# Ledger of designs, part 322: peptides against a protein of PDB entry 7UQJ

Target 1, 160 residues: chain A of PDB entry 7UQJ
Amino acid sequence: PELYQNFNITPPRGVLFHGPPGTGKTLMARALAASCSSDERKITFFMRKGADILSKWVGEAERQLRLLFEEAKKHQPSIIFFDEIDGLAPVRSSKQEQIHASIVSTLLALMDGMDNRGQVIVIGATNRPDAVDPALRRPGRFDREFYFPLPDVKARFKIL

## One batch from the design tools (peptide; made by RFdiffusion4, then SolubleMPNN)

Design b2_p28_3_s1 (from b2_p28_3, 12 letters changed)
Fold by OpenDDE base, seed 3:
Structure b2_p28_3_s1 (fold): chain B 160 residues (1-160), chain C 160 residues (1-160), chain D 160 residues (1-160), chain A 28 residues (1-28)
Amino acid sequence: as target 1 above (160 residues)
Amino acid sequence: as target 1 above (160 residues)
Amino acid sequence: as target 1 above (160 residues)
Amino acid sequence: SELLELLREVYPETTAELLQLLDMLTPP
């Protein structure tokens, strides 16, 4: 608590977890959601997969994103976790540019529209941070990045 | 080795990890692989995503499975982890039946063809065990199932 | 739940995770616990370290085990994870035989006393399965064993 | 939570930083 007051550190609205598949990105997001849920303060965890939003909601992906953010805001404090966020917001180089561009634009607007007072954190997980639109990685969006390397085998789990 | 001889417990050749997305199935498989390699006995971990085998190897998915199992056998002890195995081996009810049927049949044959002497464990991860062909869930294949449900928010890890 | 009903698979009362230190045994148990908790069915995870039960509870270790199993039964479905279970249940060869023998006997009785209706799973983790009393490894106790060997560093996760 | 302890073991710095981040997000 006090540490954040002194450093003028606006809590990141967005955190990008990046690293190879199965490095615990999704697990970290869940663990964080579970650990921060005290008996008194329950954090609501919303999980969506990038590819599912595109495939299930052809033509409604923008609406689904809006609804997700509204629901998260309603149930704050909340974490929105986008698994495979590169599936939602690929860099504009692919011929499927238009649909992705609209979804990216909607996600950008939703992240930007999260008032500083909203206890909503967005976590994006990707195996390819460079495949995520750089616009999402700007301040006020996914402004913090956490690398999840392959657990090096020499991670002596010092079970202290 | 010897422990399995005395109890007539054939070590499961296949383990199905099933549960909602981001429940740690992939991390578990990696942790198992990571845990299974001693300084003297290196376990080789092979990871494949079900959808990638279908999409990258259109027409060669069977060959890629064969090569994967051959490589795993060559590098034994080894773990083959199939993430999203329901993408490889969907229940035969979908119109894409033929390609899936051949891949499933190949996977079945490869799992059945793992000699009891092969120190190759196959781990399949799915969010929908019911979407996996029941033939894969039979003894000698994915004969052990581990449920990975959502970490419930109220998991009071009372470390008393 | 239903999965165990249909397959006549009595859920193992006990699972032994064995393998070198840092091999993700604890991780696996935690991931299983986390994974076994659905939104509707919260699995309560109880973690104890074998050495801690002996050292903290000199003369009360048996009572602490009883209380642990009672609490686990009360909060079922539950997982009891014993880390370093070889610290609780060493093979009778050491001069500290008597205290260990009573604790082992208590643990055996508690595992045997888990009615088939109890949704309590006991996971024991050890670096030395041969240091665990064979009586614990019998059917109805730690009847399933999972080897967790070391993650070899050079597991090039060739995500091909 | 035990999962957090695990993550602390696997990613001690990352977990610590993320916990700090979450503590910021959950103002006391």
Scores: peptide ipSAE 0.040, ipTM 0.384, DockQ to the pose 0.271; fails the geometry check
Fold by OpenDDE base, seed 5:
Structure b2_p28_3_s1 (fold): chain B 160 residues (1-160), chain C 160 residues (1-160), chain D 160 residues (1-160), chain A 28 residues (1-28)
Amino acid sequence: as target 1 above (160 residues)
Amino acid sequence: as target 1 above (160 residues)
Amino acid sequence: as target 1 above (160 residues)
Amino acid sequence: SELLELLREVYPETTAELLQLLDMLTPP
């Protein structure tokens, strides 16, 4: 908080993790949530899969997103992790995806409506960053992107 | 590769990674694939989800498994990573699972048919090691098992 | 194990974690699994979501529960973590929930059938303890309950 | 955690930046 106030750096509301499947995106999000949970300051970690939000909550997905963001705000500091976010917010290409377009519009509005002073970070993970709606990748939403390459040769040797 | 050659240790054809979801099984499989990929010797990494093989390829799952193993052999050294392998190869309990039984039988035959000198490692990841058919856990198949515990409390502190 | 033997305290077969969403119930279950995993004695951690057991295994949920408990017993010491257990075992209110009632009955029987000497702990997490079937909250089942308050710093320290 | 140590080894820069980002969420 104070660091962002001092640097006038708007804390990223959204962080996009992208890279090949199983490069550790979900693991990183969990590790981060676990590391920042000190004894004094517990971070609340919310995990949702994009496809699960669409399939489990047919017709209620927008309400579930709203509830998720309200809950994250209530339990701040919070991390909202959307795994497979390209399944939730595919590029708005075809008119047939009105349901997807509505969910994406709700997610956009929720991210735009987050107070910059709120201790809520949204992490989206995708294997297909180009399949994520460009509107989500704009400033004030998923404004930071972290590429998870296939781990480089040098890093792999130290773990074994 | 060289380590297994030097010790005359028959390289495990199959390695079972088991442990809680998001303990890093998929990351470790990828990290292993990258560590063994030198600049001179790139390891080809194939990833499949067990449930995806069953659901996407209804009636073609056996053919897809054969093609996967042939492709892995063609691009050796290779790692075949089956995430959620318990979804592919559940325990052969009930007669109603003829489709599962056929896929499991195909996977068994493919693992048995791998050349012991072939530079193909199969990694199965599961959250449920006992939901994996015991026939897959026999010598010459998934003969090594690695448990991925939840990261110890002590390990959480060193990262911060 | 030894601590429970020395105090003649029947080790809780089931522990219910309840509290507002994001209070760290899932994280605590994971931290407990990790803390009890020594180098000598690895605890096997099984995680299932209540809603996933119902939705993914329509008609097979009971079999999947049986397999889960058998697996946990085979890999003891084990933790079975049911996240969102109120989704699995809602209060037996309406006649339309015959499928839920059967799954709950299976879970009850499995918890009752656990050997008290078995090193298997079941952790249920819920945001709605009153939505959990009271039969699950009886002695020999989820007989210990831990409230995860909204983080007032003091209360979480005393449980470790 | 062995896991974030793994991540620091695999993704040192990404892990460091993400930890800094999270430190900003956790005021001292």
Scores: peptide ipSAE 0.036, ipTM 0.349, DockQ to the pose 0.355; fails the geometry check
Fold by OpenDDE base, seed 1:
Structure b2_p28_3_s1 (fold): chain B 160 residues (1-160), chain C 160 residues (1-160), chain D 160 residues (1-160), chain A 28 residues (1-28)
Amino acid sequence: as target 1 above (160 residues)
Amino acid sequence: as target 1 above (160 residues)
Amino acid sequence: as target 1 above (160 residues)
Amino acid sequence: SELLELLREVYPETTAELLQLLDMLTPP
């Protein structure tokens, strides 16, 4: 907050992590939530899978998204992590396209409805950034993108 | 390599990474491949998903596993990473149990058939170590296990 | 190293990580190794399992421990990580108790023999701190303990 | 932290930027 306030930069509401599978996207989101938690200030972490939104919450996905965002707001500071956010992309069936359009529209509305003063960050992770609806990648939504390349050789020796 | 040679320790053929989702199992596997790669010695990294072995390779899964191990041997030093290796576990159908038994038997045979001098490491990752067939966890197979816990809060701040 | 020197704190020779399985103990040890590695100063990370010391090194465990500590000293700054250090605890057989007593005595002697100026840190991890020999938990050995609780939803974030 | 350090080592700039981003979200 203070750093963003000092620079007159509105904190991003959404951050998109993209890159090959097993590049630490989910790990980074968890690591970030952990690092920002102190004894005095605990960050609450919410995790959902994009595919679970379509498959497990058929007919209630919109309501579950609303509840998720309300719970995140209630327990702020909070991180909402959508793993495999490209899993919201429709399977080739017209019925799934309508369900997708509805769920994506709800997610867009929830991201747009977040107060700029709210201590809620949304992190999306995908292996397929091109399968993420361009509407999610607009300013005020997932307006920052971080690429997670396959780790090359040199970076690793420091970790092992 | 050198550390194993210096101690006359046969390098494990298989390493099981287990722990909750998003604990860096896949990242660690990729970060082991990258660290052990140098400009002079590149490690080839092969990734497969356990669920993909059952679903995408129906009727060819055994052949695809054999091809994977031959390709890994050809491009040694190599890491074969099986993400979601518990996804080889059958869903409750008897037909999937037979397919599972066949695929697991092939994986066991391939791991047993690796030359002790071969520069191929197999890494399995799972969120459900109890769903991994005990036969895979025997000596000469996944005979080393690494737990990837969800990292807890307090210890972080001193290391970061 | 520098942080310990700056605070006139003698760096602990040993740090005990304890807590339920799944809490980031092994994961914290490797992170410490990584974080303390810079381009100018690489930390060498040595990993052993407590159970492997008893089972794989029968009759040579003491020698292997000595070699491990010498190699860590040679490649300092170094971290020696003993995963499942409670696995040095004897199974109920008198023969394993004698082997345990010998191996633990060697580990104690090696930890006591580390120069206070040496850049070698020993990290022990256990799920069963009560199974760790109290002699290992004395000053100059594992004299710092870090508890890794089961991360509740809020606590998980701080360890990553 | 290990994972974060892993991430710092693998993605030093990305991890630093993300940590800064989060520090901005979670005022001390």
Scores: peptide ipSAE 0.040, ipTM 0.386, DockQ to the pose 0.350; fails the geometry check

Design b2_p28_3_s1 (from b2_p28_3, 12 letters changed)
Fold by OpenDDE base, seed 4:
Structure b2_p28_3_s1 (fold): chain B 160 residues (1-160), chain C 160 residues (1-160), chain D 160 residues (1-160), chain A 28 residues (1-28)
Amino acid sequence: as target 1 above (160 residues)
Amino acid sequence: as target 1 above (160 residues)
Amino acid sequence: as target 1 above (160 residues)
Amino acid sequence: SELLELLREVYPETTAELLQLLDMLTPP
């Protein structure tokens, strides 16, 4: 917060990690959560899979998203990591529109409803950024994107 | 078996790995399976996700659990690793009670039915030990718990 | 293509990676995709989980499979990696027959419908090859199988 | 290359066969 306030930089509400599967997106999100946690300032890390939100909570996915964001806010500073976010928020033009539309709309509203002073960062990871609803990739949502290339084999030994 | 018998230590039927996501719980379970496997004594490693047992096997989850334990017993020494066991065996007070109640009851019965001499170890991994049915965390079930802290980046390089 | 044509070897349409969980099947599939991608010749890598195709796309799994294969063909050379393919294509004798039967039949038809000249490889990963529908393991489908043993602890420290 | 080297270390035969398979599938 303070660093962003001092520079008049609006902290990103959302960060999109994209790139081939297993390029360390999930590892990075966890490493960030760990590195930013000091003894005095523990970041609470929440992880959900996009698919799990759809499947585990049929008919309650929207409620589970709301509860997740409420819990993250309660335990701020917090990171919410959505793994496989394209599973949660597919492109609206994908004909599975109705069930996904409400979930996507809920996620959009939750991201929009985050106070700029809220110490909640949302990280979405996807292997297919173009399969994520474009509405999520707009300013005030997942407005920072980081590409995770397949590390050449050399870079991967350093991540291991 | 022998080491536990010599020390009058009842081998844990179940070990609960808990800690933040991506702290190497799954990796540790696999490393244990590999380390305990010699050329002469191969440990059979079974992995299931708690959520997968619920979703893949709607109405047959109990049967799949039984089959898993039977197969593990047939191929002993064996490790059964349940990733995200909180997805399989949520706290009974969680309102999705009825479908989960039978599955949890089946898992409890399977763990209770393991002869202490059976070379089948069950490892459950969770990010939320308090979301696991307390009945699973009792003696004779997941009665050994290992906390996996978020490694600092330095410690993470050692787990990798 | 050319190498297979010169040797009168039909290129495998599908490769089955099987072995204990976390033996690097997914990692291998990704490494292969990376290694075969040059600056001039980029391989498009598609990844799906078998369970996700079932759960995310209830009633549309067949359509999603078709779309996946069409997209892979459009972006050839391509690798389609099915993680946990036993979740997508369980043995037909498993009593969950009806829902899975159509999906399996669709996958079979898609694999059979791949022109031998198509630069689309399908990799299926499973921990239980015997849980995969035997029809998928026939010539012209997943007709090459690679076993991934548990690495010993020493090898695992290098994978980390 | 390190992952492939890793995979070559862990699965030398499998990696070699798979690379050959891919080379065959992706002719120059």
Scores: peptide ipSAE 0.014, ipTM 0.258, DockQ to the pose 0.269; fails the geometry check

Design b2_p28_3_s2 (from b2_p28_3, 13 letters changed)
Fold by OpenDDE base, seed 4:
Structure b2_p28_3_s2 (fold): chain B 160 residues (1-160), chain C 160 residues (1-160), chain D 160 residues (1-160), chain A 28 residues (1-28)
Amino acid sequence: as target 1 above (160 residues)
Amino acid sequence: as target 1 above (160 residues)
Amino acid sequence: as target 1 above (160 residues)
Amino acid sequence: DELLKLLREVYPEIMAELEQLKSWLTPP
């Protein structure tokens, strides 16, 4: 928050980490949550997995998302990390229409309902950015995207 | 080969990485593959996901495993990384008996059939080491296990 | 560990965090794991969710618990955090008798088998302390309980 | 190097044990 205010940079509401599996997306999100926490200002890190929200919360996934965002807002500054977000918010054209459509609509509404002044950042991680509903990748939602390449041995050392 | 003879240490055929999701198991496996690769000697890194081998290859999972091990041997030195290996090799006592039993038996045979002189290492990653068939966790298979703890919040600060 | 040694306080074997959802129980457990880790002494933080242990491990939950405790002991000093422990250890009077009874009995035995000299702390979090088997809330198990009230927005900042 | 440094910082024990894996995959 302070970093974004000082640089006149509009804090991203949502950041999408995408790239091959095991490129450090989840690690980076965790590391960001850590590095942004100081002794004076602890950042609350929420982690959810897209498939876990769907499978564990059959019929309650929407409610779980609402509670997660409310909890994140209550504990701001916070990071909500959705690992495997493509499991939570599949493309609307996918044959798994009804259950996923409600979850996606809820997540869209929650992302849109975030005040830009709120110290809540949502990080989505996916190996399949194209499997994420394009509506989530629009401005005011996951509006920043970071590619995590397969590091060549030498290139991996530059990313950390 | 010569290094194994000098240390009288039987090289692990298989290494099991276990721990919570997003602890860097997949990243470590990739980093190992990377760090062991030099400009002179590239290590071939094979990655498969246990659930993908089951679901994508219904009726061919055994063949896919054989091909994977043959390919790894052909491109040695190599690492075969099985992410979510508990999805591939569930405990035999699980009611999903027949399909999984064949796949597990094939993987066991492939692990046992690895020449100790072959420069092929198998890394399994799981969040659920106990959902992995105990037969895979025996000597000559996944005979080394590494726990990946959730990095402490303070330890994560040094990472960034 | 060092904090408890310095204060001549018998380290609690188990600490139960209870209170409404979103009161920061999970956050506090993570923050404690973080704060107790130094550069010299890293604390290993294990996290499990009660429902995950039940659902993902139908027929293996007992073994998963054993391995978790063994692993925590191996990596001591450690914290085992059970989120939603009421999902793991429901009250014995619940109609889901047989499967839960075995898991609860295993968890009881594991808690009782912890040497007080071991640098392993178990933290349970629940929104429903009364849904946790009373046997777990006895001395030598979850013998300390911390209530996490719904803070008015100002009070949550003091808990982190 | 930075990833390995990172992993050594995060998982010093694991990395120390896994450095033996390098020796196995490194030709003499």
Scores: peptide ipSAE 0.018, ipTM 0.315, DockQ to the pose 0.251; fails the geometry check
Fold by OpenDDE base, seed 3:
Structure b2_p28_3_s2 (fold): chain B 160 residues (1-160), chain C 160 residues (1-160), chain D 160 residues (1-160), chain A 28 residues (1-28)
Amino acid sequence: as target 1 above (160 residues)
Amino acid sequence: as target 1 above (160 residues)
Amino acid sequence: as target 1 above (160 residues)
Amino acid sequence: DELLKLLREVYPEIMAELEQLKSWLTPP
């Protein structure tokens, strides 16, 4: 907080992790949650998959998103991690437009409705940032992007 | 390439990795892509999940498959990795027949339409090869199968 | 088997693994299957994802569940592992009520129909036990719950 | 600690930037 205040840097509401699958995006999001959690200050880590929100909650996805953001706000400091967010918020040019458009619109509104002072960070992970609705990648939403390159073969074997 | 030419072995268009989940099928596909990639010759690795193609792209799955194969051909040498391919190409005896049958038919046509000279390898991963449409397991498609046994408990902990 | 008979402990039909994602629920289920499998007595390990049963088998999910339980019974001793079971059996208050309610009702009936003497264990994994239909968490179903805490960062690396 | 150590080794740049996020989530 103090560091961001001193530099007049609005803390990112949304961070997009993108890169090849199994580059550690999900692992990084969890490592962040774990490393930021002390015994005195537990971070609440919420995880959802983009495709699961669509498939599990057809006709309820908007409500489930609202509940997720409300719960995250209630349990702040919080991280909301959307794995495979391109499944939740595909580019609007995909013909499953009506259902996806409503869900994306809800997510946009929820991210825009987050108070900048709230200790809630949204992390989206995708393998294809270009498949994510560009409206989500705008300033004040997923405005920071982190590319997770494929580690070289040597670096991968060090994880095994 | 040269090795396959010398033995008159048509390079496999499709390789099916099967075995219990977390046996390293996805990791092996990635390790193959990384090991075959030199600084001079990068292999383009495309990854899709079978269930994602069905769920994310209802009514667009056929088009997305076509685009994937076209993109893989454009960026050859390429590996197309289908994780959970049994989600994309379930056995036709499942009554979700019409949508699945069209997608499977498209995948069959795409695999059959691959030029033998194309440097595009398709890797399918499944936990249940018997749940994959047998038409995909025919010669010229997923004609090579690799079983990934569960490593004994000691060997699994060495990958972590 | 003998241990449960001697203590008059009805072997659990269903075990719910719950906890944050990547806490090793799926790994533990597999490690159990591997450790209980001897060369003389192989345990058959069936894995399904909750969301996959819904998404892949719309209108066939009930039949696929029945077939799964029949196959598990035929190949006993067996473990049926449902990963992301909250996707299969969401709380009935979710408006996708009719399809989900029928699938949940089928799973309830299948778990209730399991003979207590059958060597079939059902393991459900979820990140959110509260999102699982409470009817599944009743005695005689998923009646044992194991919490998979986020291992501290040290303990996670020991699994890698 | 070893995961964070590994992630720092594999993704030093990402981890350095994410430490800024850490500082926001865990004010001293």
Scores: peptide ipSAE 0.030, ipTM 0.271, DockQ to the pose 0.308; fails the geometry check
Fold by OpenDDE base, seed 2:
Structure b2_p28_3_s2 (fold): chain B 160 residues (1-160), chain C 160 residues (1-160), chain D 160 residues (1-160), chain A 28 residues (1-28)
Amino acid sequence: as target 1 above (160 residues)
Amino acid sequence: as target 1 above (160 residues)
Amino acid sequence: as target 1 above (160 residues)
Amino acid sequence: DELLKLLREVYPEIMAELEQLKSWLTPP
């Protein structure tokens, strides 16, 4: 709370990392979780893959999302990292299965339902920000976006 | 290109990395992408898991493969890395669901449709080369195979 | 065998790693595989995600499990690591699809069928041990459980 | 430390902005 006041920045509920594959989006999310963790204050890092949520829990994806957010709240401060979030929340299409629409709607509701005082940050990673449902990219959801350019050769060898 | 020219090796359209799990197949594919990337020439590395293509997009896997190859062509020079490709293209069985047969057929067509001038390399990784459809292991597809032995302890700890 | 004998520990058939996300369960399993590997004695490390088995092989998950255990036996000494095993063997519910029940039953049978002399260890990782079917947590299956607390910052940076 | 150093070297601008994110998750 006070930290957010001191930075005059509304704490983002959601941050979208986007850029080419292998640019360290996942590594950055993990590094942030690690760097924010101390012996006194351990951050819980929840990693999920977007399409794992879709595929693993046919008919239970919405429930798993709810459980994830509840668990993140219980273990706050926490980071929820959605790798390949475009696989979870693709751009809404009239041809999308009703299942996909329900999951997106659930994620939207969960992000909207986050208390601004909660020490839960959601990080989404994608290679295709335009493949993420624009509803998730609105203020109060994934309202910050960070572009990860391709690192140089030396940096790539260190990320490998 | 130059790496392949310097080695007097016709750039394979497809390379199959096979060997025990944790042998650095994925790391090698990424390292190759990194080593071939320069500030002037950034290689785009597309990573997909074989069975993620199957599971994430029930009924859309063929479309996702097509989109992947089109995106790889747009971002050439590029590497498409299929991790666990045996999950995408298992050996054809009369008992295989019609869905699996369609995906394999699509991948075959996409690999056959690659222009020899295209700077797109496909790397497949598997623990079980014999579980990969032999049609993919033919000339003009995954026509090179590299065995990855279990690394020494020191190398394993670096891959971990 | 000798490593387990030297530690006066009955070689567990199955070990369950549980604890908060990002606690290094997967890294520990890999590090164990690496540390137990020498140039003379290479351990084969099989990694599978619980819900990948469920999702990748709709209708073939049982066969893939059987093949995995057979392959692990062929490549012994070996470690089979199931990441997110709660996704493979969730607590049995009357609402569970018949498919889930079959997979769990197959895994139970495979673990029960392991010869104690076999140099195959099964490691399951979960964030939610209570979400794993209690039948898997019985003696002769995942009969050892290790809690992974949140590491300190230094340990976290080593896991990242 | 080495990982953060690497990320700062690779993505100095992103890291500078993400230090604000860290501040949200770290106690004052």
Scores: peptide ipSAE 0.031, ipTM 0.256, DockQ to the pose 0.201

